# Peptides against a protein of PDB entry 5OOQ, part 28

Target 1, 227 residues: chain A of PDB entry 5OOQ
Amino acid sequence: YREDVRQVVTHPANALSFLQPGRLVEISVNGKDNYGWGAVVDFAKRINKRNPSAVYTDHESYIVNVVVNTMYIDSPVNLLKPFNPTLPEGIRPAEEGEKSICAVIPITLDSIKSIGNLRLYMPKDIRASGQKETVGKSLREVNRRFPDGIPVLDPVKNMKIEDEDFLKLMKKIDVLNTKLSSNPLTNSMRLEELYGKYSRKHDLHEDMKQLKRKISESQAVIQLDDL

## One batch from the design tools (peptide; made by RFdiffusion4, then SolubleMPNN)

Design b1_p11_5_s3 (from b1_p11_5, 4 letters changed)
Fold by OpenDDE base, seed 1:
Structure b1_p11_5_s3 (fold): chain B 227 residues (1-227), chain A 11 residues (1-11)
Amino acid sequence: as target 1 above (227 residues)
Amino acid sequence: PIFAYWEDTEP
C-alpha cells in the first residue's frame, strides 16, 4: 500500500507543483540507494537529445535535481551529468562508518520516496563553491530537529489529491494502521523499542553518576592534600 | 543561524 501511495504522490500531476526550490524530499534511487532527505534545486522535463521520440513513463518523464548530504565521499561525483538521471557507476550513498559529502544529483520522480512539508532556503547558485555544503548543514539541522523523520505532505489535505480510488486506498491504510496499533504484537515491539531507548538513557545516567563520583573523589583527594 | 527552513504545504 505504501508503494501505491508513492506512485500517486510522485506522479507529475501531483508532485511537480510541490517540487519548489528547497523542498525536502526523501530519495531512494533504484530501490537500494537511500540518500535520505535532500533538497530540491529544480526540475525539468526529461528530453532525450539522442532520441527525441523517446517515450518515458510518467514517473521517469521529469528530472529533479536534488542536493544530498549523504553522498559517499569517494563517489565519482565529477562524472555526474546534469539532467542525466542515469547515474555513473559508483555513485552511491555513504554506508555506516563511511564519510559523506554534499552533491547535486539528478533523479527521476520514481526515486522520490516521500515529499516533505518543509522547504529549505536555497542559495541562488547552488553550484558555487561552498553552497552545497551550506545546504548540507541545513539538512543536518533539519534532521536533528526531526529525529522521528521529517513530516510528509498530506496527500489529501496538502496535495489535494481527490481521486476516489486514492481516497479509498488511504482509508484502507488508516484502518490497517488502527488495527496494527491495537495489535498486541505491535505493542510488544513498541515496548521493546521503548525499553531500548530507556536502557540507553539509563546507561547514560549511570555514566554520568560514575563521572560525578570520580570528580567528587578527585576533589576529595585534592582537599585532603590541602589538609 | 544561516540555516532557515519553513513549513510549506502550498503548491
Scores: peptide ipSAE 0.561, ipTM 0.916, DockQ to the pose 0.595
Fold by OpenDDE base, seed 2:
Structure b1_p11_5_s3 (fold): chain B 227 residues (1-227), chain A 11 residues (1-11)
Amino acid sequence: as target 1 above (227 residues)
Amino acid sequence: PIFAYWEDTEP
């Protein structure tokens, strides 16, 4: 059930509006590399320049750049390619007793374990010297202030996911948390139906984002002409 | 400030 909820929450139709700069997200890459909580820098639609016809799943169709403070110090961070979620060999979180550094890594939506109800103030240029480390200090401070864990966005109250099947899923989880009795298998079949509904919302969101970009680009051009 | 954050308030 937790994975089912995660699939819905991390779907582009739901997640993208909450991936503002500074948004805290819990990161797990390939189900094994846990980076803990990181901060969103930005996101973009995944484009394969070599294969423009490449079709990605919804959860793999966007690249999210995140600052993490748990990168293993000897990881080949210089081999990281912007907007390439296929991380080079040796890119991993630090284990216990190992030193860590701050890094910006590109991840897919599928690598988001949780979306936090907190945002950091992000530097304007995260790639500038010392800026990643500043974010890293902020992440440590957040973890210090929330020893019981960073508050997670409520899918219903905060994210306003009002799909009836999702609400039923959430109710079942609540019942299961109180009573160990309900069967998880029946809920997975309903997720496919949910995704069909989210696909329509996703198209609208992308259209809005494209419109906002066009407006911003037009305004930037106008400002340059007035200089 | 080195550390600045905000929590999204429930609507």
Scores: peptide ipSAE 0.093, ipTM 0.778, DockQ to the pose 0.359
Fold by OpenDDE base, seed 4:
Structure b1_p11_5_s3 (fold): chain B 227 residues (1-227), chain A 11 residues (1-11)
Amino acid sequence: as target 1 above (227 residues)
Amino acid sequence: PIFAYWEDTEP
């Protein structure tokens, strides 16, 4: 069902109007390379200069340029071709423990996992020196402020997708989510998380009390020795 | 603010 929703949301008829500069989008290239949330620079209709008669699917018919801050530092970013969504070998997100850099990558609509309800302020010339890094800092700040994830545009309320079959799909998903939320296992996991957070807070509070007590005792001992 | 973002739910 999630993929079905994604197909509808990322269709040009629905997505393009929400791909304004600075729009946050979640990027997964070829369903494998997860770059996380990036910022839209611009988009254009895909044109094959070598084969003007090339027919693309709807989801491959546009190229979206996005700034990501998760590009592996040793990726051959110099081989990136503007408006060419076929990424060179070695272009990948940084893995755990690897350093990342900011890069502008061309992607298709099919590489958009979700469209966020947030936009970043974008520099006028993103290709100018230092501008990508500025956007990268903004992306980091947004991710910091939204640790549970960036809010996604509501396909119905925000994107105004009124297709009857789509609405039926969304209703089915809502019913399933309600059932999952009412599941004792889901509630148990949530409770465990809450207790874990509470326990950590309590432990820190006790540690602080113990430290304060130790400081107070040390001061009292000093006062007794000075007498 | 150097890192301005805003909620935009409009096309």
Scores: peptide ipSAE 0.566, ipTM 0.917, DockQ to the pose 0.602
Fold by OpenDDE base, seed 3:
Structure b1_p11_5_s3 (fold): chain B 227 residues (1-227), chain A 11 residues (1-11)
Amino acid sequence: as target 1 above (227 residues)
Amino acid sequence: PIFAYWEDTEP
């Protein structure tokens, strides 16, 4: 059920409107590499220049650039290509006792574990020298202030996911948490129906994206130094 | 401040 919720939350129709610059997201690449909480830089629709006819799943159809502060220091970060979510071999989080650095990594929506209810104030040019480290310091400070974890967006109250089948899913999760049994098979069929509805809304999302981006850019200009 | 809460301002 948690994965079902994650699939709905990270679907482009729901997630993209919350991926403003500085938005905190919890990152897990390939279900193995946990980078923890990072900050969104930007996102773009995935385009394959070699195969323009390539069709991606909804969750793989966008690339999100995120700043992480948990990159292993000896990772080949110079091999990272913007908007290429296929990470080079050796790109991984630092393990316990290893040194970490700040890096910008391209991820898919499928690599988002959670979307936070917090947005960092981002530098104007994240690619400038020292700017990633500034974001890294902010991430550490946020983690210090939230020892019990960074607040996650509420899918219903905050994200306004009002689909009836999703609300039923959430209710079932609540019931399960109170030790009532629900049939998992019924939920999987409804999830497929939900995805069908979201895919139709995706075309409208590109138009809304342009408008929301303009609004978000005006709000992101507050420099960390002025806070 | 280093961060802000994103309160969905109800349209």
Scores: peptide ipSAE 0.333, ipTM 0.831, DockQ to the pose 0.181; fails the geometry check

Design b1_p11_5_s4 (from b1_p11_5, 5 letters changed)
Fold by OpenDDE base, seed 4:
Structure b1_p11_5_s4 (fold): chain B 227 residues (1-227), chain A 11 residues (1-11)
Amino acid sequence: as target 1 above (227 residues)
Amino acid sequence: PIFSYEENYEP
């Protein structure tokens, strides 16, 4: 369900209106490389000069340039091509213990995990020396101010997505969340069954694993208090 | 200010 929501939110018809310069977006490239929250520089329609007849999916049809402050320091950032979302090998976020730098990376809409309700005040020329670092400092400050996470746009209230099927999806999610919150233990089993039934999608399995871990951790804490 | 809340699209 989360992926279904993400697909709707990141569709050009919905997302582009919220990709103003400075808009905070959570970035996951190829579902693997998590850069965290970055700031939008600009976006453009994807044009293949070599193959003008190339057809892209809706989510691949635009390139968004974003400033991230989590780029691995030894990443070959000089090999980044403007408006080429196919990132060179070695372009990755810094892992724990590694140093990071600020970089502008081109991503597709499909690499947007979430769109935040915050917009940074951006420098006029992000390509000027030191400007990316300024944005990086701002990103760190925002993260400091929001220790529980940067607030995400509400697809219905903020983005005004009024599609009937989407609204039905959101209602289903709300019902599920309400049920999960009311009985965590029963819901963990039911969630396993539900996710097992829906687990045809790889992303749902990972979410289930994370949820199971969280439930297990919570149960372990409760058992420790009962000891 | 380093950021603003922009929750709604302003045309």
Scores: peptide ipSAE 0.464, ipTM 0.898, DockQ to the pose 0.358
Fold by OpenDDE base, seed 2:
Structure b1_p11_5_s4 (fold): chain B 227 residues (1-227), chain A 11 residues (1-11)
Amino acid sequence: as target 1 above (227 residues)
Amino acid sequence: PIFSYEENYEP
């Protein structure tokens, strides 16, 4: 059930509107590399320049750049490529007793375990020297203030996911939690139907983003002509 | 402040 909820929450139609700069997200890459809570820098639609016809799943169709403060110090961070979610060999979180550093890593939506209800104040230029370390300090401070964990967005109340099947899923989870029942009912088949409904919402979001970019680009051109 | 609570979508 938790994975089913995660799939819905991290779907582009739901997640993208909450991936503002500074948004805290819990990161797990390939289901094994847990980086903990990181901060969103930005996101972009995944484009394969070599194969423009490449079709990605919804959860792999976007790249999210995130600042993490748990990168293993000896990881080959210099080999990280912007907008390439396929991480080089050796890129991993620090284990217990190992030193960590701050890094910006590109991840897919599928690597988001949770979306927090907190947003950090981000530096304007995260790539500038020392800025990612500043974010790292902020992340440590947040973790200190929330020893029981960073608050997670409520899918219904906060994210406004009002699909009937999803609501039924959430109710079932609540009932199970109340009964201390650990029997996961696989609702995977119903999730596919939910994704079909989210497709339309996703398309609208992309259209709006493209429109905003066009407006911004047009304004930038006008300003250059006035200089 | 280093962070804010943003629990709802703000368009």
Scores: peptide ipSAE 0.465, ipTM 0.900, DockQ to the pose 0.281
Fold by OpenDDE base, seed 1:
Structure b1_p11_5_s4 (fold): chain B 227 residues (1-227), chain A 11 residues (1-11)
Amino acid sequence: as target 1 above (227 residues)
Amino acid sequence: PIFSYEENYEP
């Protein structure tokens, strides 16, 4: 059930509006590499230049660049490629007793475990020398201030996910948490319908974003011609 | 300030 909630929360239709620069997100890559809380730098739609016809799942269709402060010090961070979520071998979080460094890693939405209700003030140029370390210090300070964990966005109250099937899922989770009843909500058909609704919403949002970009570009061109 | 609370959906 927690995974079902995560799938809904991290869907592009819901998550992208909360992935502003500095947004705190909890990161787990490949279900094994827990980087803890990181800060969003930016995100972009995943484009395969080699195979433009490549179809990605909704959760793999965007790349999110995040600053983490838990990268193992001997990880080959120099092999990281911007906008490539396939991480090189050896890229991993530091284990207990190991030293860590700050790094910017490209992840998919599927690698987001939780979205926090906090947003860091980010440097203007995160790629400049020393800026990642500044964010790393901020992350440490936030973790210090929230010893019980960074507050997570409420999917209903904060993210305004008002889908009836999702609300039913949340109610069932609450009942299960209270009654320890194990009835799996795997109504696959309802989940598909839910994802279908989110996909449509995402498509509309992306279309609006593209339209706004085109308008902005057109205005910029007009301003250049008036010079 | 290091961080802000941003809990609300900005359309």
Scores: peptide ipSAE 0.456, ipTM 0.898, DockQ to the pose 0.245
Fold by OpenDDE base, seed 5:
Structure b1_p11_5_s4 (fold): chain B 227 residues (1-227), chain A 11 residues (1-11)
Amino acid sequence: as target 1 above (227 residues)
Amino acid sequence: PIFSYEENYEP
């Protein structure tokens, strides 16, 4: 059920408006590599230059660049490529007892575990020498100030997710939380079906939004040519 | 300050 909520929260239609520079996000790559809380640098739509016809899932269709301060010190960070979420072998968080460094890594929306209420003040140029380390210090300080964890955005109160399908999903989750003693598996399958419907609806909404933007941009260009 | 609270939806 927590995963179902995560999928809705991290959907492009909901998440992108909260991925401003400095936004804190909790990062888990491939459900295995936990980097903890990092800071968003920027994001972009995923473009495969080698295969322009590649179709990505909604959660894999955007790349988010994030600063983490938990990268294993001997990770081949020099092999990291901006906007390539396929991380080289050996890129991993530091384990207990290992030293860590700051790094900027490209991740997909699917690698976001949670989105925080906090936004760091970011350097203008994160690629400049020493800037990643500055962000790393800020991350450590934030973690120190929030020993019980960084506050997470409320999907309804903060993110204003008012989609009918989402609300139905949340209600079902609430019912399941109260009735976990019955058949969790059957209820989980029903939630997955609802999420599937939600995802498709939001895809259409986002497509419409993009189309409206393109129309607006085209009109702006026409006006500039008339000037 | 090193951070701000950004809890609200800002389009």
Scores: peptide ipSAE 0.459, ipTM 0.893, DockQ to the pose 0.289

Design b1_p11_6_s1 (from b1_p11_6, 5 letters changed)
Fold by OpenDDE base, seed 5:
Structure b1_p11_6_s1 (fold): chain B 227 residues (1-227), chain A 11 residues (1-11)
Amino acid sequence: as target 1 above (227 residues)
Amino acid sequence: EPPFRYFELKP
């Protein structure tokens, strides 16, 4: 059920509006490599230049660049390619007793464990020397100030996910937290329905964004012709 | 604007 909630929360239709620069996100790459809380740099739609016809799942369709302060020091961070969420071999979080460094890693939405209700002030140029480390210091300070954990966005109150099916899911989770009987199958079916709805909403949002861009471009062209 | 709190490192 927690995973079901995570899937809804991290769906592009819900997550992208909360992935502003500096947004804190908890990162788990491939469900195994836990980087802890990082800070969002930016995000972009995943485009495969080599295979433009590549179809990605909704949760893999965007790349989020995040600053982490838990990268293993000997990780081949120089092999990291911007906008390539397929991390090179050896890219991993530091284990206990290992030294860590700050790094910007590209992740998919599927690698977001949770979205925090905190946002850091981000440097204008995170790629500039020393800027990642500044963010890293901020992350350490946040972790220090929130020993009980960084506050997570409330899907309903904060993210305003008002989808009836999601609300029903949440209610079921609450009931199940009280009652041991989870019907995973029912939740899975509902999750699929939710994904379908969110996918449509996202498509509409992207269409609107594209339309706004076209309008802006058209206005810019008109302005250029009037000069 | 989604509700969020800014965190600044105090100098």
Scores: peptide ipSAE 0.212, ipTM 0.832, DockQ to the pose 0.150
Fold by OpenDDE base, seed 4:
Structure b1_p11_6_s1 (fold): chain B 227 residues (1-227), chain A 11 residues (1-11)
Amino acid sequence: as target 1 above (227 residues)
Amino acid sequence: EPPFRYFELKP
């Protein structure tokens, strides 16, 4: 269901109005290369100069240029072609322990995992020396300020997606999430507290039972001596 | 107008 929501959110009819310069977007290229949150530079309709009759899917019909600060340092960024979302081999995010650099990459709408509710002030000329790095610093600062994650646009409240089928989908997801959250098994801390209380109650009950038995036995002995 | 929050690094 999350993917279904993503498909609706990233559809041109919904997404493009929120892809202003500086808009934060979470980027996953080809479902494997996670660049994290980047900042939108601009977007344009995808045009194939070699094949003007090329038909693209809705999610592939636009190219979004984004600044990322997670590009692997040894990636062949010089081979990047503006508005060409087919990334050269070796273009990838830095892995753990690897150094990263800032880069502008062209992506399709399908490579947008999430659209953030934050927008950076972008330099006028992002291609000028040092400008990408400035945006990169801003991205780091945003991540620092939002340790629990960058806020995502609400499809209904923020993006005003009012399609009836979509609303139905969202409602279904909400119900499922509620059910999952109410499941005692997922709340390990709550279970421990409940078990702790139960154990304490059980121990007290056993102690009381033992005490009652001892009292009864003592009374029985006294009756025998009085006889 | 789409809702957004601006963020700018303070110098």
Scores: peptide ipSAE 0.035, ipTM 0.717, DockQ to the pose 0.165
Fold by OpenDDE base, seed 1:
Structure b1_p11_6_s1 (fold): chain B 227 residues (1-227), chain A 11 residues (1-11)
Amino acid sequence: as target 1 above (227 residues)
Amino acid sequence: EPPFRYFELKP
């Protein structure tokens, strides 16, 4: 059930509007590499230049760049490619007793465990010298201030996910948390219906993003022509 | 705007 909630929350139709620069997200890559809480730099739709016809799942269709402060110090961070979520071998979080460094990692939405109800003020240029470390210090301070965990966005109250099937899922989880009864409500059919609804919302979001980009490009061209 | 809580970067 928690995974079902995560799938809904991290769907592009719901998640993208909350992935502003500085948004805290909890990161788990491939279900094994837990980087803890990181800060969003930006995100972009995933484009395969080698195979433009490549179709990605909804949760793999976007790349989110995040600053983490838990990267193993001897990880080959120089091999990281922006907007390539396929991480090189050896890229991993530091284990207990190992030293860590700050790094910007490209991840998919599927690597987001939770979205925090906190947003850092991000440096203008995160790739400038020392800026990642500044964010890293802020992440440490946040973790210090929230020893019981960083507050997570409420899917209903904060994210305004009002789908009836999702609300039913949430109610069942609440009941199960109280009674530990394992009856999965997720009829596969209901999940498909949920994803269908979210897919339409996602398309609208992409259209808006494309429109905003076109407007921005048009403004940039106008500024260039006025010079 | 989606609700968010700002946390300032400390130097």
Scores: peptide ipSAE 0.042, ipTM 0.747, DockQ to the pose 0.149
Fold by OpenDDE base, seed 3:
Structure b1_p11_6_s1 (fold): chain B 227 residues (1-227), chain A 11 residues (1-11)
Amino acid sequence: as target 1 above (227 residues)
Amino acid sequence: EPPFRYFELKP
């Protein structure tokens, strides 16, 4: 059930509106490499220049760039390619006793374990020298102030996920948390049915993004003509 | 309430 909730929360139709610069997200790459809480830099739709016809799953269709402060110091961070979520060999979080550094890594939505209800003020140029380290210091301070964990966005109250099937799922989870003994109801809510409903919201988000880009481009052209 | 809280690191 927790994975089902995660799938719904990290779906583009729900997650993208909360992935503003500075948004805290908990990161687990390939279900193995836990980087802990990082800060969102930006996101973009995944484009395969070599295969433009490539179809990605919803959770793999966007790339999110995140600052982490838990990268192993000897990781080949110079081999990281922007917007390439296939991380080079050796890119991993530091283990206990190892030194860590700050890095910007590209991840998919599927690598987001949780979305935090906190947002950092991000530097204007994260690629400038020392800026990622500044974010790293902020992340350490956040972790210090929240020893019981960073508050997670409530899917219903904060994210406004109002799908009836999702609400039923949440109610079942609440009941199960209260009734520790009840058998895992095998009723995997048909995630497919939930995704079908979210497709419309996703399309609307993309349309809005395209419109905003067109407006910005038009304004930029007007400014150039006024020069 | 705004859906997000900014965390300001007090200098």
Scores: peptide ipSAE 0.216, ipTM 0.821, DockQ to the pose 0.128

Design b1_p11_6_s2 (from b1_p11_6, 6 letters changed)
Fold by OpenDDE base, seed 4:
Structure b1_p11_6_s2 (fold): chain B 227 residues (1-227), chain A 11 residues (1-11)
Amino acid sequence: as target 1 above (227 residues)
Amino acid sequence: EPPFRYEELSV
């Protein structure tokens, strides 16, 4: 169901009006390379100069240029071609422990995992020296401000998707989420987590008490020997 | 233009 929602949200008829410069989008290229949240630079209709008759799917018919701050530092970013969503080999996000850099990457709508309800003020010339890094700093600041995650646009309330079938889908999802939240297993897991935290706190408290007693006993023994 | 509900952050 989440994928079904994503397909509707990222359809050109719905997504393009929200892909203004600075719009935050969550990026997953080919379902494997997660770049996290990036900022939209611009978008354009995909044109194949070599094959003007090329037919693209709706989700592949537009190219979105996005600034990401998670590009692996040794990625061949110089091989990136504007408006070419086929990324060169080696273009990937940094893994844990690897250094990252800011880059502008062209993606398709299909590579958008979610559209955020936040928009950055973008530099006029993102390709100018240092401008990508400025956006990268802003992205880090956003992540700092939203530790629980960047707010996602509500498809109905924010995007005003009024398709009847879509609304039915959303209702089904809501029902399922309600059932999941009320499931005894979910409540049990939460209780176990709380109990674990409580137990650890109690153990630490007891350890502190024991340590204080030992210190007091040692001091008492020293006083008796000096006497 | 539908009023876009977004929070603008300065860069």
Scores: peptide ipSAE 0.042, ipTM 0.757, DockQ to the pose 0.128
Fold by OpenDDE base, seed 5:
Structure b1_p11_6_s2 (fold): chain B 227 residues (1-227), chain A 11 residues (1-11)
Amino acid sequence: as target 1 above (227 residues)
Amino acid sequence: EPPFRYEELSV
C-alpha cells in the first residue's frame, strides 16, 4: 500500500507541481541507493536525443535534478551526464564511515521516495563553485532541525489529490493501519485506472508549460522588436 | 505564490 501511495504521489500529474527549486525530496535510486533527503534544482521532460521515439513510463518520463549531500566522495561524479538518469557505475551514496560530498544527480520520479513539505531557498546558479556545498549545509541543518524526520507532504491535505479511487485507497490504508493488518491492497487495477486519469492531468500540465514558454518567447520577441 | 503551503528555509 505504501508503494501504491508512492506511485500516485510521484506521478507527474501530482508531483511536478511540487518539484519547485529547493523542494526537499527523499531519494532512493533503483530501490537500493538511498541518498536521503535532497533538494530539487529543476526538472525537465526526458528527451532521448538518440532515440526520439523512445517511450518512457510516466514515472520515468521526467528527469529531476537534485542536490544530495550523501554522495560517496570517490564516486565518479565527473561521469554524470546532464539529463541522463542512468547513473554511471560507482555513483552511490556513502556508507557508514565513508566520507560524502555534495553532488547534483539526475533522477527519475520513480526514484523519489517522499516529497517533503519544506523548500530551501536555492542559489540562482547551483553549478557555480561552492553552491552545491551551501545547499549541502542547509540540508544538514534541516536534518538537525527535524530529528524525527522531515515532514512529508500530505497527499490529500497538501497535494490536494482528490481522486476518489485514491481517497478510497487512503481510507483502506488507514483502516489497515488501525487494524495492524498488512493486507496488501491488491489495488493494481485501481492504480491503473488512477494512472489513466492522471495521464490526462499530466497532458494538461505539459500544455500549460508549453503555453508559458510560448508566452515567454513571445514577450522576448516583443522586447527585441522594441529595442 | 506556490499553490501549496510549504516552509521555506534560507540557504
Scores: peptide ipSAE 0.046, ipTM 0.757, DockQ to the pose 0.104
Fold by OpenDDE base, seed 1:
Structure b1_p11_6_s2 (fold): chain B 227 residues (1-227), chain A 11 residues (1-11)
Amino acid sequence: as target 1 above (227 residues)
Amino acid sequence: EPPFRYEELSV
C-alpha cells in the first residue's frame, strides 16, 4: 500500500506542482541506489530526440534534476548527461566509510520515494562553481535540524489529493498500520479510473506549462525588440 | 535568512 500511495503522489498530475526549485525529495534510483534527501533544481518533460515517437509511462515521462550530497566521490560524474535519467555505470551513492560529493543528477518521478514539506532557497545558478556545495551544506543543516526525519507532504492536507478512491486507500492504510492486512485496496478497475483522473489533471498542467512558455517567449521577443 | 522554508508557512 505504501507503494500505491507513492505511485499516486509521484504521478505528474500531483507531483509536478510541488517540484519547485529547492523542494526536498527523497531519492531512490532503480530501487537500490538511495541518495537520501536532495533538492529539486528543475524538471522538464522527457523528450527522446532519436525517437520522438517514444512513449513513456507517466512516472518516466518527466526528468527532475536534483542536487544530492551523497554521490560517491569516485563516481564518473563527468559522464552525466543533462536530462538523461539513464545514469552511467558507476554513478552511485557513497557507502559507509566512503567519501561523498555534491552532484546534480537527472531522475524520473519513479525515483522519488517521498516529497518533503520543505524547500531550500536555491542559488540562481546552480552550475556555477561552489553552488552545488552550498546546497549540500543546506541539506546537511536540514538533516541536522530534523534528526527524526524530514517532514513529508501530507497527500490530502498539503497536496490536496481529494480523490475518493485515494482517500479510501489512505483510510485502509491507516487501518492496516494498526492491522497487518495484505488485501489489495484497489482492484485494477479502480486504479485505472484513478489514473484516468490524474491523467486529465496532468493534461491541464501541461497546457498551463505550455501557455507559460509561450508567454515567456513572447516577453523575451518583446524585450529583444525593445533592445 | 534560514536556508529553508516550510511550505505551510509560505501560504
Scores: peptide ipSAE 0.114, ipTM 0.792, DockQ to the pose 0.237; fails the geometry check
Fold by OpenDDE base, seed 2:
Structure b1_p11_6_s2 (fold): chain B 227 residues (1-227), chain A 11 residues (1-11)
Amino acid sequence: as target 1 above (227 residues)
Amino acid sequence: EPPFRYEELSV
């Protein structure tokens, strides 16, 4: 059930509007590399320049750049390619007793374990010297302030996911939690049917993004003409 | 705008 909730929450139609710069997200890459809570830098639609006809799943169709403070110090971070979620070999979080550093890594939506209800102030230029370390300090401070865990966005109350099937899922989870049942029978949600309902919302989000880009481009052109 | 808690953490 938790995975089903995660799939719905991290779907582009629901997640993208909450991936503002500074948004805290919990990161797990390939189901094994847990980086903990990181901060969103930005996101973009995944484009394969070599294969423009490539079709990605919804959860792999966007790249999210995130600052993490848990990168293993000896990881080959210089091999990281912007907007390439296929991480080089050796890129991993620090284990217990190992030193960590701050890094910006590109991830897919599928690598988001949870979306936090906190947003950090982000430097304008995260690539500038020392800026990612500043974010790293902020992440440590957040973890200090929230020893019981960073508050997660409520899918219904905060994210306004009001799909009836999703609500039923949430109710089932609540009942199971109340009964202290350790073995929730994972009835597979008809996730595909749920995704179909999000198509319109996703389209609207993309339209808004395109409009904002056009406005920004127009303003940039005007500023250049005034120089 | 989506609800969020904004804390400017000055390190």
Scores: peptide ipSAE 0.134, ipTM 0.785, DockQ to the pose 0.127

